# Peptides against a protein of PDB entry 4M9S, part 5

Target 1, 135 residues: chain A of PDB entry 4M9S
Amino acid sequence: SRGLVGVECITPYSYKSLAMALQRCVEVLSDEDRSALAFAVVMPPGVDIPVKLWSCVIPVDICSNEEEQLDDEVADRLKRLSKRGALLSGKRMPVLTFKIDHIIHMFLKHVVDAQTIANGISILEQRLLEIGNNN

## One batch from the design tools (peptide; made by RFdiffusion4, then SolubleMPNN)

Design b1_p26_5_s4
Fold by OpenDDE base, seed 3:
Structure b1_p26_5_s4 (fold): chain B 135 residues (1-135), chain A 26 residues (1-26)
Amino acid sequence: as target 1 above (135 residues)
Amino acid sequence: SEVEEALKRTRELLEKATREALEKLK
């Protein structure tokens, strides 16, 4: 539960070893949290992203369609991911944001289904444009 | 690749959206 902060992959063997460790971490996640992690692949690594923007791609089907409730549910999922092997990095101040590291992002690019990536990118782009038009 | 190009486009949109979102939270 210590996380993977500061881990670098400099050899193919190191990547394989790290990938195996990450795969183990992913396998113990709930289906919902695993799905949330998969869609993190569409985010640029190393960038602190507000929860509102994460909610554009993280699938939530249980809670109401209220925007505030959606953001809270997404935040809870991302928080759980941040506690599990530092799959994400959360920052509470000044604004609640989450960030995916480069190494985790590279891992996801190899293991997440190509169609999921394509769909996630499409959805994100569409919703970002909608947000921009409403501002 | 196509994915890399798409991610580049989304980054630009995301940067703008992030800036605007942060301003609204003030």
Scores: peptide ipSAE 0.225, ipTM 0.783, DockQ to the pose 0.033; fails the geometry check
Fold by OpenDDE base, seed 4:
Structure b1_p26_5_s4 (fold): chain B 135 residues (1-135), chain A 26 residues (1-26)
Amino acid sequence: as target 1 above (135 residues)
Amino acid sequence: SEVEEALKRTRELLEKATREALEKLK
């Protein structure tokens, strides 16, 4: 148990090293994937979020405005991110979901500008309300 | 369906989370 506690305790050095590694990982992403990752900051960490809800905040400008096509494009972007280290974790059953880790989320909170975060939260709430009203 | 139920639960969670976050921005 003491050994486990030691592993869970991230030293300032370990945090800095991890942050640097994550920053390098972000730098090599495409512009569209990096944008998708930025807006992942509005999602609560450690929660499996269905793709439909991710589509509320992930920017897509290369496909039609049809919801089904948007979801497919969002899913593709999130899948790519899930293959880049620990940026996202995906599940297929029972619903295709993606989850952002606490550490990644903390990183994003520092590197994503405050205005983008605020806008993303506003957009998410608006879209969630719309979904609620349509069901 | 199971999918619809999952979406509903997640939506409720996110609605609460976003509401709280927006309050902090005011």
Scores: peptide ipSAE 0.129, ipTM 0.691, DockQ to the pose 0.027
Fold by OpenDDE base, seed 2:
Structure b1_p26_5_s4 (fold): chain B 135 residues (1-135), chain A 26 residues (1-26)
Amino acid sequence: as target 1 above (135 residues)
Amino acid sequence: SEVEEALKRTRELLEKATREALEKLK
């Protein structure tokens, strides 16, 4: 299954133009950035999440397995997303974090493939438990 | 929805991890 539905879908938005604008933003993304955005749906909206925790769910296929390089690659993807309209919000101080807003989260819940959401949640749960046990 | 219920299961764990991560990075 694909990460995001490219065809227009039904949304609960009162302003259809907003949904269309978001869909256009998604359509022009690279495959890897679109995949990263899809997995952002597993994060709670309105919360500043450190890059380390984003790396628990953002798929990285090509870069090194070293944690430092993985975090950098994830950060780069999230930075690109934050520069594409209102998809994500980045905050550098006091620590680099990224946040998904409620409106974007609601959009993603309707356009991201159900299996992608399920997989992302499962992966997040597992990796968070591992982090907690290995601290 | 199924998605919302699944997200509820992860929220507490994520909040804890976030707090701990932020404390370590500051």
Scores: peptide ipSAE 0.215, ipTM 0.783, DockQ to the pose 0.033
Fold by OpenDDE base, seed 1:
Structure b1_p26_5_s4 (fold): chain B 135 residues (1-135), chain A 26 residues (1-26)
Amino acid sequence: as target 1 above (135 residues)
Amino acid sequence: SEVEEALKRTRELLEKATREALEKLK
């Protein structure tokens, strides 16, 4: 599945126009970019997260197992998302980071498949623990 | 909710990892 509800969007937003605008932004994304956006829901909003940590949850369809290449592919997707309706905010210095704002995050919580959210959280926790243990 | 609680728990690990990652990449 696409991981997102395309047409039916149940949202707590009072303004239907905002939900519709966000829905359209999601619909025009490629499948892989839409999937990346879906998994952004597992990140805390308003926090600048380095690409390395994004790569813990963002699925990469076609890429080598080389870490730097994985990060580059993830970065490219996140960059595209940041340019599409400001779905994400990128920061270049001192290191490349991306963050999701509260409004977008709240939207995703209601339109992303619940199983996707659950799986993403579990994967993130596991991989963060591994990073912590390996420093 | 379960999601909110899980995200809250994950945040602690994420914040630690983020700080360490940023320090390493500088």
Scores: peptide ipSAE 0.223, ipTM 0.785, DockQ to the pose 0.033; fails the geometry check

## One batch from the design tools (peptide; made by RFdiffusion4, then SolubleMPNN)

Design b1_p27_2_s1 (from b1_p27_2, 14 letters changed)
Fold by OpenDDE base, seed 3:
Structure b1_p27_2_s1 (fold): chain B 135 residues (1-135), chain A 27 residues (1-27)
Amino acid sequence: as target 1 above (135 residues)
Amino acid sequence: MKKEEEELKKLQEEIAKYKEELKKLLE
């Protein structure tokens, strides 16, 4: 797991260098993947989150509202993010989960605007309500 | 199956708590 969990920023220069590296990784993302990363700020950092719950926060325009198709599309986006600069850490067993590192999450909190955070919360609340009503 | 459902419920509760913290930051 190449997570940034073990990275200690001892100097301001180290922090700046890390921020620059993260910014470069973000810039090369597609608009869709960058959007998914932005909304990841709504999830608590350092927690292994199942794809089903990630699908509640990441906006996806799919032809079908089937949950399985939604999960597959979300999983693909999260996998791509995991491969690019280890923005996320994925686990396949026992259940497919992804987690965001604390350092990356801190970066997102400074870069993502308040309106996007508010929208992410609204989307999450709506989707969780739908899941709860169907159970 | 029950254990997995309980774990999912605990995660949902954790997410809900964090969501409330974020809402407070937006106020």
Scores: peptide ipSAE 0.266, ipTM 0.805, DockQ to the pose 0.024
Fold by OpenDDE base, seed 2:
Structure b1_p27_2_s1 (fold): chain B 135 residues (1-135), chain A 27 residues (1-27)
Amino acid sequence: as target 1 above (135 residues)
Amino acid sequence: MKKEEEELKKLQEEIAKYKEELKKLLE
């Protein structure tokens, strides 16, 4: 099995200038999309990341453990985030990728709690090892 | 396929490096 079991993000947001500028955009997200955004903090900013790698950290709750279904669900969430201003940017060619901007990533570093970051890192490490062993 | 795999490997390495930076921030 790959990916994350759905994790609820209840991290309160600070009212620093950067957070204030983005908090409204975050508040209107669904709980699932907000959780996905929170875990995006573990990805390096400014890099086009394939959905396969995003699926290692984005929490999803799917009926089956099929990798294809996982990637599709993750892609849908990332697409929704990309439609919310500058939260993410998607690129379809040559491969479907998503990128988190530096300013958004800086926002996440300030508002996502340490435990969520630690959990994301831990799960990412586990899933990357699994991918490496299966190749 | 080899080119795509190599690109994926490079991305994994970049993610790994950044992960270590994040760990340091959590200390």
Scores: peptide ipSAE 0.270, ipTM 0.807, DockQ to the pose 0.026
Fold by OpenDDE base, seed 1:
Structure b1_p27_2_s1 (fold): chain B 135 residues (1-135), chain A 27 residues (1-27)
Amino acid sequence: as target 1 above (135 residues)
Amino acid sequence: MKKEEEELKKLQEEIAKYKEELKKLLE
């Protein structure tokens, strides 16, 4: 299993218009979707990333930790996020990919704590190595 | 299949580069 325990975002800039709007958007998300958004910070902004690679860092609930189900669950979470304004942009063709906007990513860099970012990087590194070894 | 694999490899390299940038920001 490649499950990950997610962390929620907090912002010290809730008084700013952009931060306020995004914070409200984040607050209405489920815990799982909010965690997915938080760990999106470790992905480069403005790049179409396939679900397989997103699955390396998106937190997965222990109830859905079967290997065959992980990509589908990640895709569903990313799809939900893509329907929440400008959080993510999805593209179905030629391959299902998702892209985080630069503005959203910049926001995440400021509201996701350093430890969460570090953990996300470490997990991503580990999962990418596993993918590389399986190729 | 080979083309897709190459695309994934390129993306992984891009992600790897970005990770290094993030690591520097965390220092």
Scores: peptide ipSAE 0.273, ipTM 0.812, DockQ to the pose 0.025
Fold by OpenDDE base, seed 5:
Structure b1_p27_2_s1 (fold): chain B 135 residues (1-135), chain A 27 residues (1-27)
Amino acid sequence: as target 1 above (135 residues)
Amino acid sequence: MKKEEEELKKLQEEIAKYKEELKKLLE
């Protein structure tokens, strides 16, 4: 299954230009960053979320198993996404957080594959359980 | 530290609630 449904953009937007712009932003992303963006759909929009929680939904398989390195890799992906238009908004203080906008989230909700959403939920549930057990 | 932990817990609860909404979308 693909993280994002292909070129065909099904959007409820009245503003076709916005949908097209978002589609262009998605198309120029690397496969890893596009995947990260897809999994961002499982996060509530409009909420400043710490990188630690983002790491619960963004699969990272190319880094050390050290928690600090995992968070750094996730942060790097989110930073790249934040530099691509308004896909994400980052804040550095008091803690590094990222937020997905409602408009972007609505777009993702329509274009992200259902299996990707299901996988993201599964991963999130597993990781949150692990965090809870380690506290 | 305790305040940050409490805020993190609140965020986790919010995420959990939203997760359930997404599950319904998949049904």
Scores: peptide ipSAE 0.273, ipTM 0.810, DockQ to the pose 0.026

Design b1_p27_2_s4 (from b1_p27_2, 13 letters changed)
Fold by OpenDDE base, seed 5:
Structure b1_p27_2_s4 (fold): chain B 135 residues (1-135), chain A 27 residues (1-27)
Amino acid sequence: as target 1 above (135 residues)
Amino acid sequence: SEEEEKRLKELQELIKKYKEELEELLK
């Protein structure tokens, strides 16, 4: 799956400049951060989502035996994305959460390939089941 | 806390519902 790698900016936006700006933001990301952004498409837009739930879809190659460390890695990626314009909005209190807005999400829906979306859904389903079984 | 757990469950359900929308998009 390509994710956002080599993706052309194809959006239904009336304002081409916005799409172009978003494309530039994507292009300057590291491969890991760009991948994280791609998988953000499986999250509902406009919702403050705790890092724990983000970790259900964000791929992490470097894993730790401690769940907290996994969340920290995910949080770091999301924090970097939040510093890149309006890609994500982070809140620290009362709980660390991140939100993807509708505009960014709509952009992702058009540029992230179907296989990546499908993979994200599959990963999310698996992780949510694990959380459900542990609670 | 109980409130946090409740919120987490609510979000999980929201995510699951949204997943269905995405799956329709993929068809």
Scores: peptide ipSAE 0.382, ipTM 0.861, DockQ to the pose 0.027
Fold by OpenDDE base, seed 3:
Structure b1_p27_2_s4 (fold): chain B 135 residues (1-135), chain A 27 residues (1-27)
Amino acid sequence: as target 1 above (135 residues)
Amino acid sequence: SEEEEKRLKELQELIKKYKEELEELLK
């Protein structure tokens, strides 16, 4: 499964219009970027989160497990998402961070399937444990 | 810096709490 299933919500017109716009944005994403967006649902909304923590949930297939390469690839995906309908808000200073808006997060919560959420949680737990043990 | 490390730990705790909320949603 894609992890994201389009769901039409019965909501006020403004929200419905936004949902439609978001759905269109999702449809034109690459499979990789769409997957990244889906896993953003496991992050708390409205919080500026460093790329290092985003890398704990964003699935990336890279040739090496080197942290710098992982962070760079994750950052590129998040940057693309920030440019596609402002799905994320990026901040470069003092540290590169990305934030998902509450409204966008609410949309994701409705359209991301339970299995994807569960997988994201499992991956996050594993990666956070690794970071905690190395520090 | 020590300040950045402290912030990172605080964010990790916040994420952990949110994870617990999502886990309850999945039950």
Scores: peptide ipSAE 0.377, ipTM 0.859, DockQ to the pose 0.026
Fold by OpenDDE base, seed 1:
Structure b1_p27_2_s4 (fold): chain B 135 residues (1-135), chain A 27 residues (1-27)
Amino acid sequence: as target 1 above (135 residues)
Amino acid sequence: SEEEEKRLKELQELIKKYKEELEELLK
């Protein structure tokens, strides 16, 4: 299995300008999409990342979705985030990838709970190891 | 494909390196 159960993003801070706009954008997301965005912090910014790698850390309840549909579910969440403007940039060619912008990533580093970041790193390391062993 | 696997491996290495930066952030 890949991914993890969703973790809520905590944004208790009030900011002006861009930070305020982003915070409001996050607040209107569904819990699932907000969690996906939170865990995007563990990905390096400015890099086109294949869905397969995103699925290693994007929270998906595999009890509710078959593992065979994991990548599709992750892709759908990332697509929704990309449609919110600057949150993510998706590309379909040559393969489906998503990229987090430096500005968004910087915002996430400041507002995402430290434990969430730590958990994301841990699960990502585990999943990447599994992928490596399967190759 | 072979090329895809190569790309994935490169990205995995990049992500692992970036992990170190995030770990420093958590200190």
Scores: peptide ipSAE 0.374, ipTM 0.859, DockQ to the pose 0.026
Fold by OpenDDE base, seed 4:
Structure b1_p27_2_s4 (fold): chain B 135 residues (1-135), chain A 27 residues (1-27)
Amino acid sequence: as target 1 above (135 residues)
Amino acid sequence: SEEEEKRLKELQELIKKYKEELEELLK
């Protein structure tokens, strides 16, 4: 129920071609990585976002009291996504960050179901509150 | 560092603003 819906978009040729390529990329992802990509839609595009903040929207089944352990798993997922075409772009300096491009984000807005977006927002709100309380 | 913390807070605010935009779009 959660994640990306395989939809063929009727768009200008250039975008359609990209959309088809992206669909193929999505199809070969693991369930966990595909889920992570879906939830990336709730992040603002074109911004280098630290892993700590990405962890606010990327779902992880195994919860740990140690934030570092959570961040490591999230980072691994984002790294894998960054190696799948141009889904994400990563930077290690000065801090490990990942960015979703506008074009990829636009694709996600077309194929990610509304419930997933709503869930992502809910998760984000909860995690941001937790971070705010700790810092 | 203080600078990193400041940047983190700025990004959190940006994300919150975007979240609000998405919520409005979902209505």
Scores: peptide ipSAE 0.383, ipTM 0.861, DockQ to the pose 0.026

Design b1_p27_3_s2 (from b1_p27_3, 9 letters changed)
Fold by OpenDDE base, seed 4:
Structure b1_p27_3_s2 (fold): chain B 135 residues (1-135), chain A 27 residues (1-27)
Amino acid sequence: as target 1 above (135 residues)
Amino acid sequence: SEEEEKELEELIKEIKEMKEELKKLLE
């Protein structure tokens, strides 16, 4: 389906109308996918980020502790977000990456609560340190 | 590969920069 950003390029929307449209997209998401989208606010917009790095901030509670399985679960969530109103943009080559658009990111900055942002930053900091130690 | 590691380091740098920006906004 055609994403909100794509539609905006054809027919510009005011910030208010765009926010309303995005809110509708968020409301129809599952709790898990909505949570993943909320934590996407900590990622820099306009940057293709590999799933491995997304996995540092996207919370996964139910799957096993195997890193590969965690990445697969995160990838599935990000793929669903990509298909739902183009909340994210995915690329498969050379590695699977996802990018958050500036407009979506701006929306998230306004609607995601400060505590979630703070938690996301904290989790990301911890996970990045772990990755750095393994490299 | 070295190229992949360098790319990863650059991405991590971008993420860290965004982190600092968000921290300032939360103050």
Scores: peptide ipSAE 0.365, ipTM 0.840, DockQ to the pose 0.024
Fold by OpenDDE base, seed 3:
Structure b1_p27_3_s2 (fold): chain B 135 residues (1-135), chain A 27 residues (1-27)
Amino acid sequence: as target 1 above (135 residues)
Amino acid sequence: SEEEEKELEELIKEIKEMKEELKKLLE
């Protein structure tokens, strides 16, 4: 199984209302966008990460294996997430990057199931290895 | 550029560090 745990979690947040707001934002996402958000847990928080690296962990079903199409689809998902409750912060210049906030990341660590985390790590390791071999 | 490549390497390093932290959570 992949995705977010559908159970309301008890968070250490001082502002319980924030956790509730985040949960509501997650619930209204499409399955695809919710999945993308779940896999964002493998990224370090507070770091501007280029779309190329995001594409290494975000699962996308595309007809073509071309990197350009993959990056475009991933970018679209991340853009939607950035517009929904500030789940991500995007920068267009000089290079398109996205950053996950520390608070959001902590939330994800609480609500994303262990199997999804393990899968994300496995996928990321495989894709990074491929990039490294091509350089 | 070499500078951009170095920046990418540093990002990958940070990602690898996060990976190790998450692996510990899975133990």
Scores: peptide ipSAE 0.362, ipTM 0.839, DockQ to the pose 0.026
Fold by OpenDDE base, seed 2:
Parts: C-alpha cells; structure tokens; sequence
Structure b1_p27_3_s2 (fold): chain B 135 residues (1-135), chain A 27 residues (1-27)
C-alpha cells in the first residue's frame, strides 16, 4: 500500500484546517516522495537525524544496493520534501540532517496506516542492528 | 570519532523511545 490512509481521508487531528492543508501538500507528491514521507513517522520529531539513519527506514527501489548511492537517493527525496510545504527541515552543518517537526509528525501519526508504521519499525530495527554490528 | 559515536548513541536512544511510543499506538 501507499502507507497513507488516502489523501482525502478523515483525520482525527484536532486542527482540521491544518490537516486539510497538509493533505493537499501530500496529494501533489510523487508516489516515491509520499512513501518516504509516510515512513518518516517512525522518526522522533524535533531531532536532527542524519541521512544515514533516514536511509534505514526510507525505501529505495530505483538505485543500486550500494549504501552510498542509497544515501544519496534518500537525501534527494528528503530535500524535495523539505521544499514541499516545509514537510521536513534540512541542515547541512556539521553533517547533512533532516528533521520532522512535531506538527507534521502528529499529522503522520494519525494518517499513516498501522501496517506502514509496523513495517517502518521493523525495517528500522533490522537496519539499526546491522549498523550496530558493523561498528 | 568518539564524539560522533556519542551523538549517534543519543540519536538511537531517541529513536528507540519513539518506537516504543508507536508500538503503544498500534496496540
């Protein structure tokens, strides 16, 4: 599935007008970028997360399995999201990081389907374990 | 570097905490 409970879904978000605005922003995204946004729900809000960790959960199907290439593709997607209604905020120093704010995260928490959340957690846990073993 | 590792550990801690919150949401 796309991971989101439809762009025109009924949301329990208390700020309905804001939720509707966010839904419009999501609607104009490509399928790839929308998927990346959905999986962003597994990240803690308000924290600058390096691309390496984002790549642990954001699915990439169009590039090789080389980690560096995967990171670059993930970075490109996150950059696009940061330009689309400030869905994310990027910072280049000291390292390239992206942050999801509390408002966007709260929105995602209610509109991303349970299966996508569960899958994201599972994937992240697996990848973090791999990183830990390689360090 | 040691500083980078400490930063990574802190980030992972935050991620783990969020995972627990989301797991509760899924219950």
Amino acid sequence: as target 1 above (135 residues)
Amino acid sequence: SEEEEKELEELIKEIKEMKEELKKLLE
Scores: peptide ipSAE 0.365, ipTM 0.840, DockQ to the pose 0.027
Fold by OpenDDE base, seed 1:
Structure b1_p27_3_s2 (fold): chain B 135 residues (1-135), chain A 27 residues (1-27)
Amino acid sequence: as target 1 above (135 residues)
Amino acid sequence: SEEEEKELEELIKEIKEMKEELKKLLE
C-alpha cells in the first residue's frame, strides 16, 4: 500500500509578520491537509511536480489502496492547499502538477519537525526505488 | 514515452538534490 500515516507539523513562529500569516493559514487546515503540507517540504521549490511523485510522500490512510484512488485523494488535498492562500500552485495542462513556492518551502523547513522531514525522505526514497524498478 | 521518461528522470534528479540538502539540515 502507498498509504501513509498522517504526521503533524509544528509552527513555532509568533513574532514575524510573514511567518505569523503562514502559521495562521496552517492552523485553519484540516489535520489531513496540514499533514500533506508538512510532507511537501521534501519537494524542491519552484518545480512543477506531477501528482504521481507527490503521491510518493503525501499521507493517505483512508481511501482505497488502488493506485488511481490514492492519486485522486492526493490531488484533492493538493488542490485544497492551492486554494488556501496559494500554499501550492497547481497546473492542469498538459499534466496535473503542483509546485511549492520558495517562500513557503523556506517556512516549512523551519516549522516542520525533524522527524517528519526524516520520515518523508525515507518514504520518498523507498517509493522512488519502487518506481525505478517497475518502469 | 521516451520524453515522459526523460522528464521524470530530471524531476527525480531535482528531488534527490533536495533530499541531500535536507539531510544536511538534519545533521
Scores: peptide ipSAE 0.363, ipTM 0.840, DockQ to the pose 0.026

Design b1_p27_4_s3 (from b1_p27_4, 13 letters changed)
Fold by OpenDDE base, seed 2:
Structure b1_p27_4_s3 (fold): chain B 135 residues (1-135), chain A 27 residues (1-27)
Amino acid sequence: as target 1 above (135 residues)
Amino acid sequence: SLEQELEELVELIEKMKKEVEERLKKL
């Protein structure tokens, strides 16, 4: 499943024109980037989040299990989302981070499937626990 | 083209985001 609503619909978002513009951006994304965007909704808005943490929830299909390659692939997807719809904001220093703003997050909460959100939160929580336990 | 459409959409989204933020400040 795409995680997002597959068809254009009028969302309950107050600013319909913005919602429609964002919906169009979502429609033109690749399936992979759209999936990444769907899982971005589980992140807290307005926070610069390191790529390592994004990698906990962004689904990637890579041949290698190397964490470095995973982070690079995730970073590339997040960069595309930043460019193609201003859906995220990237910051390179001091570490590579991405941020979802509150407005975009509000949009996603209305259009991302509830089960996808729940699954994403569960995955993030589990991965964070694993990282914490391994340190 | 798709590239042109995306550029226009990004510009629109950025403008609208700013407008929404300004409106929210006035509430």
Scores: peptide ipSAE 0.311, ipTM 0.787, DockQ to the pose 0.421
Fold by OpenDDE base, seed 3:
Structure b1_p27_4_s3 (fold): chain B 135 residues (1-135), chain A 27 residues (1-27)
Amino acid sequence: as target 1 above (135 residues)
Amino acid sequence: SLEQELEELVELIEKMKKEVEERLKKL
C-alpha cells in the first residue's frame, strides 16, 4: 500500500483552501492512521458504516484474532481521524458507525494511490464474500 | 501550537464541507 500522494488542486479558492487544510491534517497523522484514511476511500460516501465493516479493510496488526479487539483498534483509529481533521463522522447510537463525507471522499480519490484503492476494494469484496458464506 | 492549529483546521473543514455539500446537492 502506497497510501496518500500529495495533490495540488486547480479549483475555486474555497475548494483549494479546503484541500490545503485536509492535506495539512493528513501530514500530521501517524503512518497507521494515514493508512487507515487511505483505505476509507473504498467505502461509499454519505453512509453510516458499522465498525465491523470498517474492520474488513482497515489494516491492523493485532496479536489476537478476536473480532472484539480488532473492532476496538479500528474504532480508535477512526475516532482519531474524526478528531484530527473531521475526516470522518462518528455516531455511537444505535451502533458505533463512521461516515465519510462526499467532499472528503472526492479528495481521497484524487490523492490515494490507484493500486491502494484497487487493493482495498478487492479486500472488502473478499471479506464480504466470507461473511456472506458464513451466514 | 499543533493542537491550536488542528482545532482551527477542523473548524475550517467543517464549515467548508457543509458549504460544498449543500452546493453539490443543488446541482
Scores: peptide ipSAE 0.313, ipTM 0.791, DockQ to the pose 0.390
Fold by OpenDDE base, seed 1:
Structure b1_p27_4_s3 (fold): chain B 135 residues (1-135), chain A 27 residues (1-27)
Amino acid sequence: as target 1 above (135 residues)
Amino acid sequence: SLEQELEELVELIEKMKKEVEERLKKL
């Protein structure tokens, strides 16, 4: 099943129009980028999040076990999401971060599959716990 | 083309996001 479902967001007219535009952007994404977008819903909105933390939840199929390569692949996906629908916003300095806006996050909460959300949260919690235990 | 459509969509989305965010700040 797709990480994003084809259900329109039930929101005020302004939100609905935005949702329709966003849905079109989602439709033209690759499967990989669409999956990345789905997992973006587990991140807190309005926060500049380092790529390293994104890498905890964004699925990457084929890459080296090197952390740097994982981060690069994740960053590339997040960059595409930023460029192909303004779905994320990137910031390069002082550290490369990406942010999901509140309005995009609200959209995703309505269209992302519940199981995907649950899985993403579980993965994030587990990874954060592991990071915390290593500190 | 798809690329042209996406460019137009990005512009539209950015405008709409800004409008919505401004409205939300006023609530």
Scores: peptide ipSAE 0.305, ipTM 0.783, DockQ to the pose 0.373
Fold by OpenDDE base, seed 4:
Parts: C-alpha cells; sequence; structure tokens
Structure b1_p27_4_s3 (fold): chain B 135 residues (1-135), chain A 27 residues (1-27)
C-alpha cells in the first residue's frame, strides 16, 4: 500500500548511520504506525503541533465520528512513534502536542512515496479550511 | 531481543539527532 517505501534512505554521508537506524525502526513498526509515520511528513518540522491537527492527516479507522475518539487513537499512535525510534517528540503541557524534527522530516521525504505526500498535503489543507470555517 | 535492539536504536538516534540539529543551527 501507500506510505513508506522499502528502500534505504539516500542521505548525505554524515546522516548515513542515522538513516540506517531510522530505517530499522520503521521496519519494526506495525502497519498502522508506519502509515501514521508516513503522513507525518506533511507537517512542518520543528513545530509543536496539537493532536487535533495531526488527526487531520493520520488515517484512523473508527466506528464513530466522535472527534474525541479520533484524537485519542491518533495520540496513541504518535506516542508510540515517540517511543519507538524517537521519530516524534511529545509535549503534554499546556496542550498535548507532537513535533517532528528536521532530520526525521528529511528522512521521511526520501522514503515516503510522492503520492502519499501529495495526498496528505491536500487532506491537511482541506481539513484546516473546515476547522477555520467552524470557528 | 527486539526491545533491546529498539532501546539501542533510540539511544543512537537521539544522540545523532542532537548532533545534527546543533550542526544545522550553525549554518
Amino acid sequence: as target 1 above (135 residues)
Amino acid sequence: SLEQELEELVELIEKMKKEVEERLKKL
């Protein structure tokens, strides 16, 4: 399916060891967590992003359309990514946020397929407009 | 074990991330 490709990240020599380590972490992720990681590439690096915004791009299969349940499931996935490979950095206060570091973002740009990136950006833009209209 | 491998990987990643981020700030 769409997401991270099974190809080793092509990075500058100085990042080679990190890329190899990250690739191994990606390989041991569940399919669901790997999909979440793939869509993390659409977020700007170095910014603390609220879970609500992450939920706009991370695919979650839930039975109900309740936003609270969606946010909780997304948060759980992001927490796992934070622990497994330090792929994200979480902050609980004042609001639960997650941040993707620049180097991780660069890695993802090399290993996530172009269609997934394009779709993720489009989805994020659409969801942001919807949120803006509801405020 | 997988858990031990992941722990070692996380340690490596965090060290290298810190190094790279500091280097990028100096550019």
Scores: peptide ipSAE 0.314, ipTM 0.794, DockQ to the pose 0.363

